# Peptides against a protein of PDB entry 7UQJ, part 351

Target 1, 160 residues: chain A of PDB entry 7UQJ
Amino acid sequence: PELYQNFNITPPRGVLFHGPPGTGKTLMARALAASCSSDERKITFFMRKGADILSKWVGEAERQLRLLFEEAKKHQPSIIFFDEIDGLAPVRSSKQEQIHASIVSTLLALMDGMDNRGQVIVIGATNRPDAVDPALRRPGRFDREFYFPLPDVKARFKIL

## One batch from the design tools (peptide; made by RFdiffusion4, then SolubleMPNN)

Design b2_p29_6_s2
Fold by OpenDDE base, seed 5:
Structure b2_p29_6_s2 (fold): chain B 160 residues (1-160), chain C 160 residues (1-160), chain D 160 residues (1-160), chain A 29 residues (1-29)
Amino acid sequence: as target 1 above (160 residues)
Amino acid sequence: as target 1 above (160 residues)
Amino acid sequence: as target 1 above (160 residues)
Amino acid sequence: SALEETRKKAEEAVEEAAERLSEQYRELE
């Protein structure tokens, strides 16, 4: 939060973390959530998996997304982290494509409906950025993208 | 591997990374793979998801596990990383329990069959260590466990 | 940065990443730098090593720190990442303690001299947070701390 | 020495990875 305040940047409503699995996308999202929270200003971190949105929320995914965004707004400042957001990608059935399209449309609407002054940031993480609906990657949504490279062999040695 | 060789420690055949999602388990596995690889001694990193072992390898999971371990041995020094290894956990059906039991039994046998001199390390990552078959958590298998705590809220504020 | 704008938090002048080597501190700092840069608002990422500040900048460390902060301010929004900031810690000689004290004093002054509205964030990474001068860890300096847990030492022993 | 060299190489590759990240972020942005 503080970096962005200093930078007078209009915060992207959404940030896409992409890169190979195990490059720290989810860790980064959590680290970001924690870095934005102080004793006085605790950031609430909401985490969901894209696959869980499709599978666990079958028939209620749209409602649960709305509730998630409402709860995030209620507990602002908040981060909503969608891990494996490419898991919202259509399962190869026409019925699943419709469900996917509805869920994505709901997410689009929720991201578009976030007031630019809203203290809610949405982070999507994917290993397959190309599997993320291009509509989610547009300005005002996941309009910031972060590539998480594999730590190079040399870089991995810097971490250890 | 090189750290263990340097420390004259018998490398554990398997390591369980456990902790909340987004605590860097997969990142760490990759970082470790890279930290162990030099220009002279490149570590080959194999990654699989536990859920993929059950779903994508349906009917061949055992064979694909064997091939994975053979390939890892062929390309030693190697790391086999099983992400979401709790995804090998039985789905609540008797038929799935049998499939699970066979896959777990195969993994047990493969881990047990790793020569202690083998330059193959197996890392399992889970958000649910209690959902990992206790047989996998025994000595000679995933006999070392690493908790990945959530970065503290204060620690999270230092990243953002 | 955008998260911070949304949260109306006074940005910490400094963030301390601490945790064992291998936990992704440097990776995180770079990912944060990238997360904060846009096409419109590129964040300039400056990296220095604490040990290099003492060794490469011998006799000019204070000047180079000043230049670094000036350059960071000139290219704001900016991140200054000090990797191994504990490498500023005194080597066990009285002469090195004086040099260290001077460098730390300069860093303190530079961090204190950053306008709270300045678009410069300082990230320090260390494997030894207790070796970081407590004066650097005070409010208005590295007042945010992020613990990068090792995947348990036992997991290092299974990977290496 | 090997750990230091590994650390140094890792630092360089985090640096390269971060430069690549920063470049890719500049390209993605």
Scores: peptide ipSAE 0.000, ipTM 0.378, DockQ to the pose 0.059; fails the geometry check

Design b2_p29_6_s3
Fold by OpenDDE base, seed 3:
Structure b2_p29_6_s3 (fold): chain B 160 residues (1-160), chain C 160 residues (1-160), chain D 160 residues (1-160), chain A 29 residues (1-29)
Amino acid sequence: as target 1 above (160 residues)
Amino acid sequence: as target 1 above (160 residues)
Amino acid sequence: as target 1 above (160 residues)
Amino acid sequence: MAMEEEREKAEKFSEEAAKLRSEQAKELA
């Protein structure tokens, strides 16, 4: 986080954490949120699970996304972490899932609508980057991607 | 795990990793699998997501659990890691979820059926330990529980 | 990293990741490096192991540290990650380890010599924060510390 | 409100974990 201050680089609006399950994507997002927070500057960390937004808020998922982004903007600097974002924004495969298409469109609009001046970073975590709608992986959205490799089995040995 | 063999300590058959989302439960399970594996003794790591067993294998979830435990036994020493185990074995709340009850019963039986001599450790991870069926948290099953705290917010502040 | 730009916070020169082995310190450092990197702004990630600097470069460890910091400055924005930094900078205990004392002094000087405008972050990871020379943990050096909790040490004990 | 509660829960959880680690470090010693 701090590296970017010194570079006057506009933070990406979105970062995609991808890699095999249990490679620490969620841990990293929390630690980034952690790392970005100071006693003088606390970062608010919002966490949502993609599937939970779809399942718990049938018909309200779009509203919940809007509220989440508004709350994140209100409490900026903030991180919105979407765990299992592929569950929220699956690749637009079948003509029939209007609901998913609408939620994806809302997320796209919310990410696009973030002011470049906004202190809101969106982190999406997935085990299946190819299952994430490519529209989310465009510039101004999740335009940065981070591969979380499996911890090398050799890294495994040195912890003993 | 290997340390316990040297101490004649029977490794727990099951360990419940619980704590808030993104506290590193899955990472730790992998790191433990990693730490227990040597060049002379590789540990096989099986990972399943609780909700995936239910959703992907409608009507075959029990069979998939049996196959998983058989495969883990065949490839021992092994770790079976259930991510989001509360999705597999929710608290037996409503009379109506016979399917969940059967899957839980199968998991109970499989954990009970592990020989004390078996080099198979089961790790369940959950964000909601209270949503895990208490029967799974009994001796001989997930009789060991580990709280994964949120990384302290103070640890958080110093990376910014 | 990017969140810091919006807050005009001087990034710490150094962050200490500490916690038991396998708590994801190295994973976090890599993911931070990743998170800080964009298509428009790639962060160069330098990784060194503390013990490797001592062992591979007998009599040249100081020079290697200087070269590392120079290279990191040349390729800024950059992250220098020291894995097992306690191997590089042990607490100055015994009268006999003049070599370690010199390397620690060089690292102190290099961290102090980083311009506040420099886009170089140093991350040190250790399993033994108390084995790290307290001089490295002072303001302007590793003045920020992140505890990587063990997933409950009881989790570790109960898996063995 | 819900996020502050999640944050407070997260902070408490972190503190409890730090305590638990400290206790466990004492049990190892």
Scores: peptide ipSAE 0.000, ipTM 0.267, DockQ to the pose 0.039; fails the geometry check
Fold by OpenDDE base, seed 4:
Structure b2_p29_6_s3 (fold): chain B 160 residues (1-160), chain C 160 residues (1-160), chain D 160 residues (1-160), chain A 29 residues (1-29)
Amino acid sequence: as target 1 above (160 residues)
Amino acid sequence: as target 1 above (160 residues)
Amino acid sequence: as target 1 above (160 residues)
Amino acid sequence: MAMEEEREKAEKFSEEAAKLRSEQAKELA
């Protein structure tokens, strides 16, 4: 938030962290939250897991997403981190169409409903960016993407 | 693998990584894989997510587990990392008993079927160790547990 | 430690992890610690933040460093991880000279005082390797350096 | 110079890691 304001940059509504599993996407999101926090301006960090929203809240996933975004807006500046967002918003496959379609539509509406003045950043993490519904990767949603490379095995051999 | 052989230590069949979300369990598992890899001795890292095995492979989860362990054995030394293992092997609750019981029994059989000479380490990660079927947390399975605490600046952590 | 002994490699006294904020330096340090741990040979992981040592322990930072190294030696094999080491040992600037000079001198003495037989690895993490006192980056101290690349620099500039 | 070389090494590494992922994805396919 502060960094964007300082540079007169509109904060992205959503940022996609993608890369192989265990490249530190979740850690980076927490580190970003901490780095953007000051003693005077604490950022509230909300973390949800895509699969947990589907599994724990079958039939209420949409409501849980709405509540999450309302809470994030109430506690702005805030970061919403979706770990494994491909689990929440998989590419529309014919077999799970309706439930996933409703959740994706809700998430789209929530991301679109964020005013540019809102100090809420959404970070989605995935190991499979191509498994995320392309509608979420459009401008005004997850419009910025970060690739997390694997740490070099050779670099690790140099440590070891 | 090498670390255990060099110290005449029997590699654990399974290690449970548990702790709050975003404490780096997945990254630790990858980091273990890469640290045990050399240019001459590359460790093959297999990653599966507990919920994905259940959801994508309903009725084939047992077969997918068997194939995973066969592949890991074929590509030894290897690490099998189960992220969210509580999603694959939840504590036996009466309502989902049969399918989960079959998957848990298959995973138990696969872990028990690993010869002590096998260069296959299984790592399970969970945010809820108490939600993992206790049968998986027994000796010869996930018999070693590592707590991943939240970074408390004051907190001293033993990495076991 | 074990990996170094197995390859007849002298473990570095210090390893500098550098790279942009949130590239997983802290997580990698933890992952290295866990990877070098066995059941019989548990590595003790000590984490400190450079700025916290300065801010919380003004006038006692040197004592806290000594205690940290004594504790790490007592619990060897061990890893000491300094997050934001540039905050602990900034390049000597004229305005904060005496306090920082004393802390840096203490850290240098502690790193130099580690016997090559000591199973203590020091990992320093920084976002600014050039802001670390060059005396710490010399042989026998932080003599090995690892660059942690960002997830896509273009994407990070978009988050930052 | 050293940071640029490390950056070039990191970019090359990112490319090699992408290649290795592509090769591993081809071997797993």
Scores: peptide ipSAE 0.000, ipTM 0.200, DockQ to the pose 0.074; fails the geometry check
Fold by OpenDDE base, seed 2:
Structure b2_p29_6_s3 (fold): chain B 160 residues (1-160), chain C 160 residues (1-160), chain D 160 residues (1-160), chain A 29 residues (1-29)
Amino acid sequence: as target 1 above (160 residues)
Amino acid sequence: as target 1 above (160 residues)
Amino acid sequence: as target 1 above (160 residues)
Amino acid sequence: MAMEEEREKAEKFSEEAAKLRSEQAKELA
């Protein structure tokens, strides 16, 4: 948070954390949320998994997204963290196209509807940035992308 | 712990995380601990800094290590994370040799005393693997080593 | 970085990351540094451990701090990350008082000497905020404090 | 080239990690 202001960087509306699984994207999002919560200013952290939104709320996913953004706005300053955002907003593929297109469209509209002065940050985490709809990765949406590299494959596999 | 089980990898008795400072060794250990903690199986995470054990407990460091391993065994499945293990068990240097030799000997005995079937994983983190006593890096102790590379400057920037 | 701007929070000159050990303070600082470094704007990340500055540079610690801040200013935008800042600037205790008092005084002067417009952020990480000299925690220094909670067991599990 | 190789390595690792998770999910199932 502070680094952008100190460096005179305009904060993105959305931040995409991408990188191989287990690179700490979710942890970073939580640590950011925790870091931003002082005793005087508690940040409300909303976490949703993309796959959970899609699977649990197939017909209500759009409504759940709207409610989530409304709740985040109500509890500002807040963070909305979409874990596995590629599960929520996959690249438009023909077979699931109608349901996914509607969810993506809703998320786009919600991100575009955030005033630049809103105290709501959206963080999307994915293991597959190329599986996230490019429309979400445009300026004013997830316009900052964070690659969480694999700690060298050997280091990860040896953690195994 | 679950990472090892989930990956069908026999958990090492000890894992050495090494790499430049702030490469996420401590976070990875915590993320591993967190990842291994399901609702059904909570992993107890014990963290100690090598320098803190040495500085705070100069005469009681051995006892503190024993208590730590006992507590970890009591609360299994558990992870013992030694941050800055090079501060706890430096390469045998002549001037501090007696105090360090005793601490190293105690840690060796504690690691050797862990049954292969114990649900206790020991993770040592260091910025200087060559500053860790080679006796700790032998099979049955810290026999798995993980280099946490500096996120390449570009990868650090992509963690943008 | 972005969270503070989005939350209309004036960036502190210094940020204190505090919380239980291994809560990701160092990683957060690096991720923040990474996050602020775009292809167009590379942030130089300086990391020092408080204990290393104190132990390696007992007679040169003040000079090393000055050089660090000069180098950070030269390579702006930059982050100075003091890991284990409680090791560099402990609460004034009587026995080590002269060396510590001088280091604290130097760090205070360096932080106070930073222009509000400087592209240098100072991040201090500690496991013991109460062990950091209160003079460093005053407005214009480490005036923002971030508690890195232990991810509550639930938050650790939800980092799953 | 180097960024593409790192991406390909990251993708391969993502696939391997996804396979590992899938295998784990199958073993837990």
Scores: peptide ipSAE 0.000, ipTM 0.202, DockQ to the pose 0.042

Design b2_p29_6_s3
Fold by OpenDDE base, seed 5:
Structure b2_p29_6_s3 (fold): chain B 160 residues (1-160), chain C 160 residues (1-160), chain D 160 residues (1-160), chain A 29 residues (1-29)
Amino acid sequence: as target 1 above (160 residues)
Amino acid sequence: as target 1 above (160 residues)
Amino acid sequence: as target 1 above (160 residues)
Amino acid sequence: MAMEEEREKAEKFSEEAAKLRSEQAKELA
């Protein structure tokens, strides 16, 4: 009996977009949100900047993340786009370890707690994928990565 | 004799990309640079962040702009992309008027001094077009503007 | 009395996106459609694949184009995105010249017949801009082109 | 193989995003 392992390509719960500044990570996330949206199936797009969550909601960043994921779940199908996610979940630098650890832990728990049946996609964009906590880049979280290179400048001037 | 007004669409010497953060201005500029390049006609893309020119080259910003335009002219066809150009040429606020006025004046002169036959395109990106000196937004400079709105997630859903 | 010649920047009636497969032409068109839409000004986005118009509507492709432009005009401001427009308007190959010529002629007439005051933008995406009829690439039609190169994969690796 | 496919997808995605920004710039002028 041939066990057709249906590799159920679990739709990536999280996708990491990484590449240089201005490679279009943010735009692509917006375009994915748009492209996954049909007249029948409106995808709700939530955009947050990682640095803004840390800076604007000092001490409430974890709550704001929870509320964001709840609102995304409420309005599913939905996309959560974290622009500059390296600003939200930096690799543990010693001087701010506790605050960052709590936010990272919350984001991990929120991504892990997304029911496999949930229609919530999380997109993280960073210019520095190595500045993102490796725990976020594991299976069940940002388990798909998309590099956004500098577009080859030579190929685009044919259009002007 | 019908005067065929050859609307010589003077290739805009400067294009201003403006719109909210994460609308893809920087990506688009990079994408334009890449898309305008062919294997035969390599476009040289120069990217600078406006705030970096002001902050990294205090007192040499004008020289760095001149060198950038000279290098762009030397490597034409070329694109000069100023990311966050509102950081390079802010509207003259009273307290820093002299330094800002010199940088703006230099950028104006460099854009105006681009030979109409020059194959150098300048792209400025800003989240705040109203924070860019209006003199830069005049004909012969950033005389084309492109707004990058937040993609209406609802409108995108009608496209799928 | 200073005659302010209002250079009515006629918004390009058509924009051609070209570049290799997977350069994000389709995604960009979707994200533009979304980005041009605000809560106040919903842009209606119509997406069609060029090959689908030819293949699904054999003998009605011209009618489907007319209906598409009518619907776009009815729901203006609007964007018509032709993905793989080289499939819709191929350069005249001898064996299918009449059918292709009629479709191209219809698309030309529809683009030319867009009132200068109409808020309908047409975006064509192709992997082969040289496979698009040159008549479509003239002023008043796809008079703006944007090349989407393969992002320099090597340049991508320097950023990781 | 998997890295090349992810790279090709990532390339596709980057370029799509780059296009999106260019077009968005034009439409709002």
Scores: peptide ipSAE 0.000, ipTM 0.268, DockQ to the pose 0.052; fails the geometry check

